# Ledger of designs, part 90: peptides against a protein of PDB entry 6CSU

Target 1, 51 residues: chain A of PDB entry 6CSU
Amino acid sequence: GALEELRGQYIKAVKKIKCDMLRYIQESKERAAEMVKAEVLRERQETARKM

## One batch from the design tools (peptide; made by RFdiffusion4, then SolubleMPNN)

Design b2_p27_1_s2 (from b2_p27_1, 12 letters changed)
Fold by OpenDDE base, seed 3:
Structure b2_p27_1_s2 (fold): chain B 51 residues (1-51), chain C 51 residues (1-51), chain A 27 residues (1-27)
Amino acid sequence: as target 1 above (51 residues)
Amino acid sequence: as target 1 above (51 residues)
Amino acid sequence: DVEKKNEEMEKKLQEELEEFEEELEKL
């Protein structure tokens, strides 16, 4: 019925939002890790040039 | 020093990511709420037409 | 009641999304 259909639509919407957020979190973590790694590498290069 | 600067950059990056995701969550909640409200309205209209 | 069901769905949505807010604290 209409109520079951509404519940189904809600569940579908929540699942989509969950998937989108999980992907966003994962991609954000990866970008943050890459930013940190790149900066650490630059720092090490700067240190090496000063030695 | 360079290590403190790196730490500061990391914290800044994480704070930005957190803010972006919180905004995304809030907007997603608002869209989901509007979707449900719209469907409830349609259901009530269908019920009224069948009376 | 459809309005009551809507309120319950909105509450469940809030609870589901709060789990992701907790994951943000793990970043």
Scores: peptide ipSAE 0.116, ipTM 0.547, DockQ to the pose 0.051
Fold by OpenDDE base, seed 4:
Structure b2_p27_1_s2 (fold): chain B 51 residues (1-51), chain C 51 residues (1-51), chain A 27 residues (1-27)
Amino acid sequence: as target 1 above (51 residues)
Amino acid sequence: as target 1 above (51 residues)
Amino acid sequence: DVEKKNEEMEKKLQEELEEFEEELEKL
């Protein structure tokens, strides 16, 4: 019935959001790793300039 | 230094994103619960009209 | 020193994101 259909639609939407957020987290981890790498590189260059 | 500042900023941003996403999920669940409640009520009224 | 700070930063970020993932898995 209509109730079961609505419940099914909600569950489907929640599952999609969950997957999208997990993907976002994974991509965020990757971006964080790259930002750290870039900052470490900048700091190494800064240290090298001071030497 | 710049690395520590970046670390602090990123951790703060991640915490904010986490909180915002969890809040969104909670609000979404509440909206879905209200929709289900409304549908159950409508179905009960429909059943009552058929009796 | 820079490497140590980087490792600490990576660890903290990983912990925060893992906690978020665990909460999402409860959905």
Scores: peptide ipSAE 0.098, ipTM 0.539, DockQ to the pose 0.052
Fold by OpenDDE base, seed 5:
Structure b2_p27_1_s2 (fold): chain B 51 residues (1-51), chain C 51 residues (1-51), chain A 27 residues (1-27)
Amino acid sequence: as target 1 above (51 residues)
Amino acid sequence: as target 1 above (51 residues)
Amino acid sequence: DVEKKNEEMEKKLQEELEEFEEELEKL
């Protein structure tokens, strides 16, 4: 009935939010890692020029 | 020095990610709540018409 | 340390999600 359908809908919505959050976390972590990697490479390059 | 600057940049990036995540979850919750609320109102309206 | 902090954040987000589920159940 309508009540069961509504319950199903909210559960579906919550699951979608969870998946979206996990995806966002993963993408954010990847972006952060890439930013740090790029910065480390720049610093090493700078140090190498000073040697 | 370079190490401290890198550390600072990393911490800044992580803090930004955290803030973005919290904002995303808040916005997602608001959207989900509004969708469910609208559905509940529609169902109640339908029930009222049957009474 | 970074990984540990990330796991803690994920745990907090999960807790917030669970609280939201309980709120939705009241609608």
Scores: peptide ipSAE 0.120, ipTM 0.541, DockQ to the pose 0.065
Fold by OpenDDE base, seed 1:
Structure b2_p27_1_s2 (fold): chain B 51 residues (1-51), chain C 51 residues (1-51), chain A 27 residues (1-27)
Amino acid sequence: as target 1 above (51 residues)
Amino acid sequence: as target 1 above (51 residues)
Amino acid sequence: DVEKKNEEMEKKLQEELEEFEEELEKL
């Protein structure tokens, strides 16, 4: 019925948000890791250059 | 020094991720709310049409 | 600890999502 369909739509929307958030978190972690690696490399190179 | 600079860069990266995540969840909630509102409206209109 | 702070952030996001789910249920 209409009530069950509406509930189903709500659940579907919430599940989509949850999946999108989890994906965003994972991608953000990966980006952060790459940024840190790049910064560490730059710092080491700069230190070496100043020696 | 190099360690302090690295720490600073890391903290900056983490803060950016936090802000991005909070913005994403807010935008996701807004999109979900609009989706639900539209679905409720359609359901009510369809019910009214079938009366 | 970086991982701990990240996990805390994920937990906060999950809590906000759950609150939103409750709001959706009331519509």
Scores: peptide ipSAE 0.121, ipTM 0.538, DockQ to the pose 0.066; fails the geometry check

Design b2_p27_1_s3 (from b2_p27_1, 13 letters changed)
Fold by OpenDDE base, seed 5:
Structure b2_p27_1_s3 (fold): chain B 51 residues (1-51), chain C 51 residues (1-51), chain A 27 residues (1-27)
Amino acid sequence: as target 1 above (51 residues)
Amino acid sequence: as target 1 above (51 residues)
Amino acid sequence: MVEERNEEFEKRLEDILEEFEKELEEL
């Protein structure tokens, strides 16, 4: 009935949001790691040039 | 009726989840910026000690 | 980098909400 369909749609929407959130978090971690690696390399080069 | 009120409650819940995710994104950006600043400082110190 | 990905994420959330509201309206 309508009540069961409503419940089903809510669950579906929540699952979609959850999946997008988890993917965002994972991608954010990967991009942050790469950004840190690049920054570390640049900082080493800059520090070395100044000494 | 009861079904219409439940529909409204589910919409409200989804909007709440959305708002929470947007806030999480903003907070994650701020944390990432602070993490990079801390890593840069550590790397400067490490590079300087090795030279 | 982060801003572009954030824009895409926000859009996906908006799309999910809109889809859900449409489905609820059809009940």
Scores: peptide ipSAE 0.138, ipTM 0.572, DockQ to the pose 0.666
Fold by OpenDDE base, seed 2:
Structure b2_p27_1_s3 (fold): chain B 51 residues (1-51), chain C 51 residues (1-51), chain A 27 residues (1-27)
Amino acid sequence: as target 1 above (51 residues)
Amino acid sequence: as target 1 above (51 residues)
Amino acid sequence: MVEERNEEFEKRLEDILEEFEKELEEL
């Protein structure tokens, strides 16, 4: 009935949010690693020129 | 009635999950910025010693 | 890049919430 449908819609919404969260976390970790690599490279070049 | 009250509770719960996710995103961005700053500082010191 | 991804993520969350509320209203 309506109660079961309501519960079903809640579970569906929570599952969708969970999937988006997991994808966001994974992509965030990958991009953070790439940003650190790029910044380290730039800093090496800058520091070397200051010596 | 009971159905309308439960509907309200589920909507409120989903909105709370969204709020928690947005807070996580904000905190994650701040942690990432601090991680980059720390890595840049370490790399400056390392590169300087290699010259 | 980070801000753009975050904005896209927030929009997807809003779409999920809107769809959920619409489906609940139709019950």
Scores: peptide ipSAE 0.193, ipTM 0.647, DockQ to the pose 0.588
Fold by OpenDDE base, seed 1:
Structure b2_p27_1_s3 (fold): chain B 51 residues (1-51), chain C 51 residues (1-51), chain A 27 residues (1-27)
Amino acid sequence: as target 1 above (51 residues)
Amino acid sequence: as target 1 above (51 residues)
Amino acid sequence: MVEERNEEFEKRLEDILEEFEKELEEL
């Protein structure tokens, strides 16, 4: 019935949102790691040139 | 009626989760920026000591 | 840091689901 459909729709929507969040978190961690690595390398070069 | 009220609660809950996601994204960007800043500072100091 | 934040979000999602289930039981 309408109640069961509504319940199912809600749970489905929340699960989808959870999955999207987890994916975003994982991708964010990966991008952050790459960003830090790249920035550290650039900083080493810049600092070395100024010394 | 009860069904309309529950539908309203469903929509409200999903909107809240969406807002939480957007806030997380914004905070994640801010933390990433701070992480990079801190790492650059540490790397500058480390590199300077080795030069 | 990120893992802790993830756990916080998961907990909030679970709380929302639990509250909604209670509302369904009241119908």
Scores: peptide ipSAE 0.119, ipTM 0.561, DockQ to the pose 0.397
Fold by OpenDDE base, seed 4:
Structure b2_p27_1_s3 (fold): chain B 51 residues (1-51), chain C 51 residues (1-51), chain A 27 residues (1-27)
Amino acid sequence: as target 1 above (51 residues)
Amino acid sequence: as target 1 above (51 residues)
Amino acid sequence: MVEERNEEFEKRLEDILEEFEKELEEL
């Protein structure tokens, strides 16, 4: 019935949210690491240029 | 009834997830900024030491 | 530190979702 269908839809939605958020977190970690790497490289260049 | 309870629980759970996610994003940005700042400072020191 | 905070967040998220799924099954 409608209740079971709705329950199924909500469970499906929650599972999707879980997957999306976990992926977001993982990608965020990777982006943060790359951002730090890029900043370090730029800072090396700037420091070398100014000295 | 059960349908209204399910809807209520869905809304509550989604709101909680949303709040946690927004907080995570904000805190993550702040932590990333501090990490970059720290890495920049360390890199300046190391670069200055090596040159 | 950052990794620890992220892991804690992941755990909280999983707990929320697991609890919600459990509640849905009980309806």
Scores: peptide ipSAE 0.168, ipTM 0.628, DockQ to the pose 0.620

Design b2_p27_1_s4 (from b2_p27_1, 15 letters changed)
Fold by OpenDDE base, seed 1:
Structure b2_p27_1_s4 (fold): chain B 51 residues (1-51), chain C 51 residues (1-51), chain A 27 residues (1-27)
Amino acid sequence: as target 1 above (51 residues)
Amino acid sequence: as target 1 above (51 residues)
Amino acid sequence: DIEEKNKEFEKKLDEILEEFEEELKKL
């Protein structure tokens, strides 16, 4: 019936949001790791430059 | 020192991720609400059409 | 540790999603 269909739509929307969030978290963590890696490299290069 | 700077960068990156996530959640919720609202409207219109 | 922080974050997200589900039911 109409109520079950509406409930199904709500659940589907929420599940999609959850999946999108988990993907965003993973991608954001990967980006953060790459940023930190680049920063460590820059700091090492600057230290080497000063010696 | 270098370790404190790295720690600071890590904390800053994590805080940014958290803020981005909260914003993404809010925007995703708003989009989902609008989609559901539109679907409810369509269903009501179809019900009215059949009567 | 990082794993514990991730689990805590996921728990908070689940709570937000549950609240949102209840708001969706009001539409």
Scores: peptide ipSAE 0.077, ipTM 0.495, DockQ to the pose 0.048
Fold by OpenDDE base, seed 3:
Structure b2_p27_1_s4 (fold): chain B 51 residues (1-51), chain C 51 residues (1-51), chain A 27 residues (1-27)
Amino acid sequence: as target 1 above (51 residues)
Amino acid sequence: as target 1 above (51 residues)
Amino acid sequence: DIEEKNKEFEKKLDEILEEFEEELKKL
């Protein structure tokens, strides 16, 4: 009935939100790692230029 | 009734998750910025040492 | 440290979601 349908919809929505958050966290870690990697390269170049 | 109560719980849970997610995103940005800043400093020092 | 904080956040999120799912099953 309507109650079971609403329950199912709620569980589905909550699980989706969980998955979206976990994906965001994972992607955020990957982006952060890439930014650090790029910054390391740029800083080496800038420091070398100033020497 | 049970349907209205479940609906209320759904709305409350979704709002809480949204708030937690937004807070996490903001804090993650701040931590990432600080990590990059620290890495920049370390790389300048390492590069200078190798020159 | 960032990874550890992320894991702690994920754990807390899992706990919250699990509690809500169990409450729904009891209705």
Scores: peptide ipSAE 0.081, ipTM 0.511, DockQ to the pose 0.554
Fold by OpenDDE base, seed 5:
Structure b2_p27_1_s4 (fold): chain B 51 residues (1-51), chain C 51 residues (1-51), chain A 27 residues (1-27)
Amino acid sequence: as target 1 above (51 residues)
Amino acid sequence: as target 1 above (51 residues)
Amino acid sequence: DIEEKNKEFEKKLDEILEEFEEELKKL
């Protein structure tokens, strides 16, 4: 019935939110890794200029 | 009724997930910042040894 | 580390989902 259908819809929505968050976590890790690489490069360049 | 209760539970669950997401994001940013600082320091030290 | 924290977060999300599903079953 309508109630069971609504239950299913809400469960589906919550699961989607979970999946979206897991994706965000993965993407965040990737962005963090790229940021680290960029900062390391910049620091190397700055250090080279000072020495 | 049951429908209103279901809606309430859904909203509560979604809000809980949202709060956890926001906390994760904040903590992740802090950890990423610390990782960047550590990598920059290590890179500076390595560069100094090479020059 | 970050990986450990992510696993903990995933577990918490699972718990939230499970709790919600159990509440829905009671209706």
Scores: peptide ipSAE 0.087, ipTM 0.525, DockQ to the pose 0.626; fails the geometry check
Fold by OpenDDE base, seed 4:
Structure b2_p27_1_s4 (fold): chain B 51 residues (1-51), chain C 51 residues (1-51), chain A 27 residues (1-27)
Amino acid sequence: as target 1 above (51 residues)
Amino acid sequence: as target 1 above (51 residues)
Amino acid sequence: DIEEKNKEFEKKLDEILEEFEEELKKL
């Protein structure tokens, strides 16, 4: 009935939230890795500039 | 550092999701209870109409 | 380390969301 359908919709929404959160975590890890890479590059450039 | 700040943001987001989901569940239970109440009322009205 | 903490965080998130799904099934 209508109540079961609503419950199903809510479960579907929670599953989507789970997927979105996991993707957000993954993307955040990737961004963090890129930030570290950029920092290392800047440090190398600074070292090269001082040589 | 940047990674700790990101982690803090994620934890904050999860806490908010938890609160929102618990509220959503509670509100859904309340709506379900009201639907049952309305159905019981309709059944009583139908019985009264048939008496 | 940071990666280990992040993995633990992901596991906890998964557990919380699974619990929410189960509670929703009881409605």
Scores: peptide ipSAE 0.084, ipTM 0.487, DockQ to the pose 0.169

Design b2_p27_2_s1 (from b2_p27_2, 11 letters changed)
Fold by OpenDDE base, seed 5:
Structure b2_p27_2_s1 (fold): chain B 51 residues (1-51), chain C 51 residues (1-51), chain A 27 residues (1-27)
Amino acid sequence: as target 1 above (51 residues)
Amino acid sequence: as target 1 above (51 residues)
Amino acid sequence: FLEEVEERNERFERKLQEILEELEKNL
């Protein structure tokens, strides 16, 4: 009935938010790892020049 | 009625989830920035020891 | 990197808003 449909729509919305958040987290982790590696490389070069 | 009240509760719950996710995003951004800074610092130390 | 994070954040915020608006529309 209407009550079940209402509940279903709520659950659907929550699941969508959850899925989008998980994707965001995954992308964030991947980009963070890449950027850290790049920064480490650049910093090695800078530090080496200062030595 | 009960159906309208439940509708309101579900909408409220979704809004709360949204707010929680936005807070998580903000905190994630801050952690990402700190992670990069910390890694740069550690790499400076490592590189300096190798020189 | 921070600019990329902010861009992703903005996209996600829009998605969240759209989900909420769609829910309010359908309920």
Scores: peptide ipSAE 0.238, ipTM 0.658, DockQ to the pose 0.649
Fold by OpenDDE base, seed 4:
Structure b2_p27_2_s1 (fold): chain B 51 residues (1-51), chain C 51 residues (1-51), chain A 27 residues (1-27)
Amino acid sequence: as target 1 above (51 residues)
Amino acid sequence: as target 1 above (51 residues)
Amino acid sequence: FLEEVEERNERFERKLQEILEELEKNL
């Protein structure tokens, strides 16, 4: 009935949010690691050039 | 009625989830900024020490 | 790096908004 369908729609939305959030977290961790590495390398280069 | 109240509760719950996720994203951004800043400072220190 | 983070955040915010709007339409 309408109540069960409404509940189903809510659960579906929550599951979608959960999946997207987990993917976001995973991608964020990966990109953060890569960007930190890149920044570290650039800073070493800049520091070396300025010294 | 009960159906309208449940609808309202589901929408409210989803909005709460959205707000919590947006807060998490904002906090994640702040942590990322601080992480980069800290790594940059440490790298400058290490490079300076090695030179 | 922060620009990339912001771009990803904005994409995710749009996804969340789309999910919420779709739910509100269906409920």
Scores: peptide ipSAE 0.237, ipTM 0.653, DockQ to the pose 0.666
Fold by OpenDDE base, seed 2:
Structure b2_p27_2_s1 (fold): chain B 51 residues (1-51), chain C 51 residues (1-51), chain A 27 residues (1-27)
Amino acid sequence: as target 1 above (51 residues)
Amino acid sequence: as target 1 above (51 residues)
Amino acid sequence: FLEEVEERNERFERKLQEILEELEKNL
C-alpha cells in the first residue's frame, strides 16, 4: 500500500545518495594522490634549480 | 495521520543525510588543500638538504 | 586541483538536490 511505497521511495533515494557519494570519495582520493605527486615533482625541480 | 508523519520523517532523514554529506565535502576540500601544502613543504626541505 | 575539487563538489551537490527534489515530488 501507500506506506510500503513510501518506504520504498525513501530506501531508493538513500541508496542513490550512497552510490554517488562513494563514487565521489573514490575519485577524490585518486585525484588527490595524482596532484600531490605532480606537486612534489615540480617542487623538486624548482628547488634543485635554485640551489 | 501516521502516513503523513512517516512521510515527514523520511524527508527529514534524507535532508539530514544531504547535510552530512555536504559537510564531508567541505572538510574534504580543506584537507586536500592542506595535504598539497604539506607535501610541497616537506619536499622542498628534503630536496634542499640533499643538495 | 582545488578548482577540480570544487567542480566535483558542485556536480555532487546538484545530484543531491535532484534526488531530494524527486523524492519530495513522489512522496
Scores: peptide ipSAE 0.237, ipTM 0.656, DockQ to the pose 0.651
Fold by OpenDDE base, seed 3:
Structure b2_p27_2_s1 (fold): chain B 51 residues (1-51), chain C 51 residues (1-51), chain A 27 residues (1-27)
Amino acid sequence: as target 1 above (51 residues)
Amino acid sequence: as target 1 above (51 residues)
Amino acid sequence: FLEEVEERNERFERKLQEILEELEKNL
């Protein structure tokens, strides 16, 4: 019935949101690690040129 | 009725999840930026001592 | 610093999972 269909729609939406959030968290960690490594390399080169 | 109440609960729950995700994204970006700045400062000091 | 980020993310995931499970049980 309409009640069971609405419940099914909610559960489907919640599962999708959960998956999207977990994917975002994983991608955020990877990008943060890459950003830090790149910034450290750039800073080493800048400091070396100034000294 | 029961259908309207369930719909209300669905909308409320989805809005809460959306708000939590947006807050997490914003806070994550701010913390990542601060961590990169701190790491750059530490790297400048390390490189300066080694050269 | 990455370890601190990972710990925060894990806490967030656990809290989210608990909220979602409670909401599903109440439907």
Scores: peptide ipSAE 0.201, ipTM 0.639, DockQ to the pose 0.545

Design b2_p27_2_s2 (from b2_p27_2, 12 letters changed)
Fold by OpenDDE base, seed 1:
Parts: sequence; C-alpha cells; structure tokens
Structure b2_p27_2_s2 (fold): chain B 51 residues (1-51), chain C 51 residues (1-51), chain A 27 residues (1-27)
Amino acid sequence: as target 1 above (51 residues)
Amino acid sequence: as target 1 above (51 residues)
Amino acid sequence: YLEEVEKMNEEMEKKLQEILEELEKSL
C-alpha cells in the first residue's frame, strides 16, 4: 500500500545519500594523496632552482 | 499519523547525515591544508640537505 | 593525513549505519 511504498522510497533515498557520502570520502582521500605528491615534486624543483 | 511521523523521521535523518558530511568536509579541508604546508616545509629542508 | 581520513571514513560509515538502522526500526 501507500505506506509501504513511502517506506521503500525513504529507505532507498537514505541509502543513496550514504553511498554518495562514502564516494565523496574516497575521492577526497585520493585527491589529498595526489595533491601531496604534486606539491612535493614542485617544491623539490623550486628549492633546487633557488640553490 | 504514521505517514507524517515516517516523513519526519526521514527528514531528521537526512539533515543529520548532511550536517555530518559538511563537518567532515570542512575538517578534511583544514587538515589537508595543514598537511600540505608541513610537507612543503619538510621537503625544502630535505632537498637542501641532499644538495 | 591519509590515516586520519581513513579513520574518519570508518567513523562516518558507522554513524551512517546507525542512522539508517534507527530509521528502519521505526518502520
């Protein structure tokens, strides 16, 4: 009935939000790692140039 | 009624998830910025030492 | 930082699961 359909829709929406959040966390971790690697590389080059 | 209560619980849950997500995002950005600053400093010292 | 992110991920997963289970119990 209508109540069961609404229940299903709400649970589905909450699960979707959970998945989106976990994806964001994973992507954030990956971006942070790449940012650090890139910054280290650039800093090595800059420091070497100034010496 | 039951439908209104369920709707209320769903909205409350979604708002809670949103708040937790926003807090995580903000804290993650702050930690990332500090980590990059620290890594740049360490890399400058390491590169200088090896030259 | 990466370890901290992973720790926060695990904590967030637990919080989300608790919220979801609480909602499901009310159905």
Scores: peptide ipSAE 0.102, ipTM 0.462, DockQ to the pose 0.627; fails the geometry check
Fold by OpenDDE base, seed 4:
Structure b2_p27_2_s2 (fold): chain B 51 residues (1-51), chain C 51 residues (1-51), chain A 27 residues (1-27)
Amino acid sequence: as target 1 above (51 residues)
Amino acid sequence: as target 1 above (51 residues)
Amino acid sequence: YLEEVEKMNEEMEKKLQEILEELEKSL
């Protein structure tokens, strides 16, 4: 019935949002790690250049 | 009625999830920026130590 | 990186809005 359909739609929507959020978090963490790694490397190069 | 209340509750919940997610993204950006800043600073210190 | 995160934020906002609209249409 309408109630069951509504419940199902809500659950489906929430699950999708959850999955998207988790994916975003994971990807963001990975990108952040790589970005930090790159910045550290660049900083080392810049410091070496200034020596 | 009960059905309308349920619909309202579900929509409200989904909107809250959206807001929470957007807040998380914003906070994640801020943390990432601070992380990079801190790592660069630490790298400078480490490089200086090795001189 | 921060620009990429901002881009991801915008994309996520759009996706979330689409989900909400689909849900609202179904209710």
Scores: peptide ipSAE 0.099, ipTM 0.455, DockQ to the pose 0.629
Fold by OpenDDE base, seed 3:
Structure b2_p27_2_s2 (fold): chain B 51 residues (1-51), chain C 51 residues (1-51), chain A 27 residues (1-27)
Amino acid sequence: as target 1 above (51 residues)
Amino acid sequence: as target 1 above (51 residues)
Amino acid sequence: YLEEVEKMNEEMEKKLQEILEELEKSL
C-alpha cells in the first residue's frame, strides 16, 4: 500500500545518499593526493625562480 | 493523521542527511584550503634549503 | 583541488536535489 511504498522510497533515498557520500569522500581523497603532488611540483619551480 | 506525520518525519530525515552532507563538504573544503596553504609554505622552505 | 571539490559539491547538490524532488513527488 501507500505506506509500504513510502517506506520503500525513503529507504531507497537514504541508501542512495549514503552511497553518494561515501563515493564523494573516496574520490575527494584520491583527487586531493594528486593535486597536492602537482602543487608541490609547481611550488618548487616557483621558489626556484625567486631565488 | 499518522500517515501525514510519517511523511513529515521521512522528509525531515532526508533533509537532515542532505544538511549533514553539505556540512561535511564545506568542512572538507576548509580543511583542504588550510592543507594546501601549509604544504605550499613547507615546500617553499624545503626548496630554499636546497638552493 | 579546491576547484575540483567545488565542482563535486555542485554535482552532489544537484543529485541530492533530484532525489528529494523525486521523493516529494511520490508522496
Scores: peptide ipSAE 0.101, ipTM 0.461, DockQ to the pose 0.599
Fold by OpenDDE base, seed 2:
Structure b2_p27_2_s2 (fold): chain B 51 residues (1-51), chain C 51 residues (1-51), chain A 27 residues (1-27)
Amino acid sequence: as target 1 above (51 residues)
Amino acid sequence: as target 1 above (51 residues)
Amino acid sequence: YLEEVEKMNEEMEKKLQEILEELEKSL
């Protein structure tokens, strides 16, 4: 009925949002890790050149 | 009626989830910026001590 | 990285808005 269908649409929407956010979190963590690694390497070079 | 009330509740819940996720993105960006800044400072110290 | 995060933020905001609109249409 109408109530069951409404509940179904809500669950579908929530699951979609959840999946999109989990993907965002995973991708963000991976990019952050790579950015930190790259920044550390660049900073080592800059510090060494100035000293 | 019951159907209209339920519809309103589900829309409200989904909007809340949207807001929570956008807040997470904003906070994640801020934490990432601070993490990079802190890592640069620590690396300068470590490099200077070893040289 | 920060620019990429901002880009993803904009894309995610659009996706979330689309999900809300789809839900509202189905209700």
Scores: peptide ipSAE 0.097, ipTM 0.451, DockQ to the pose 0.659; fails the geometry check

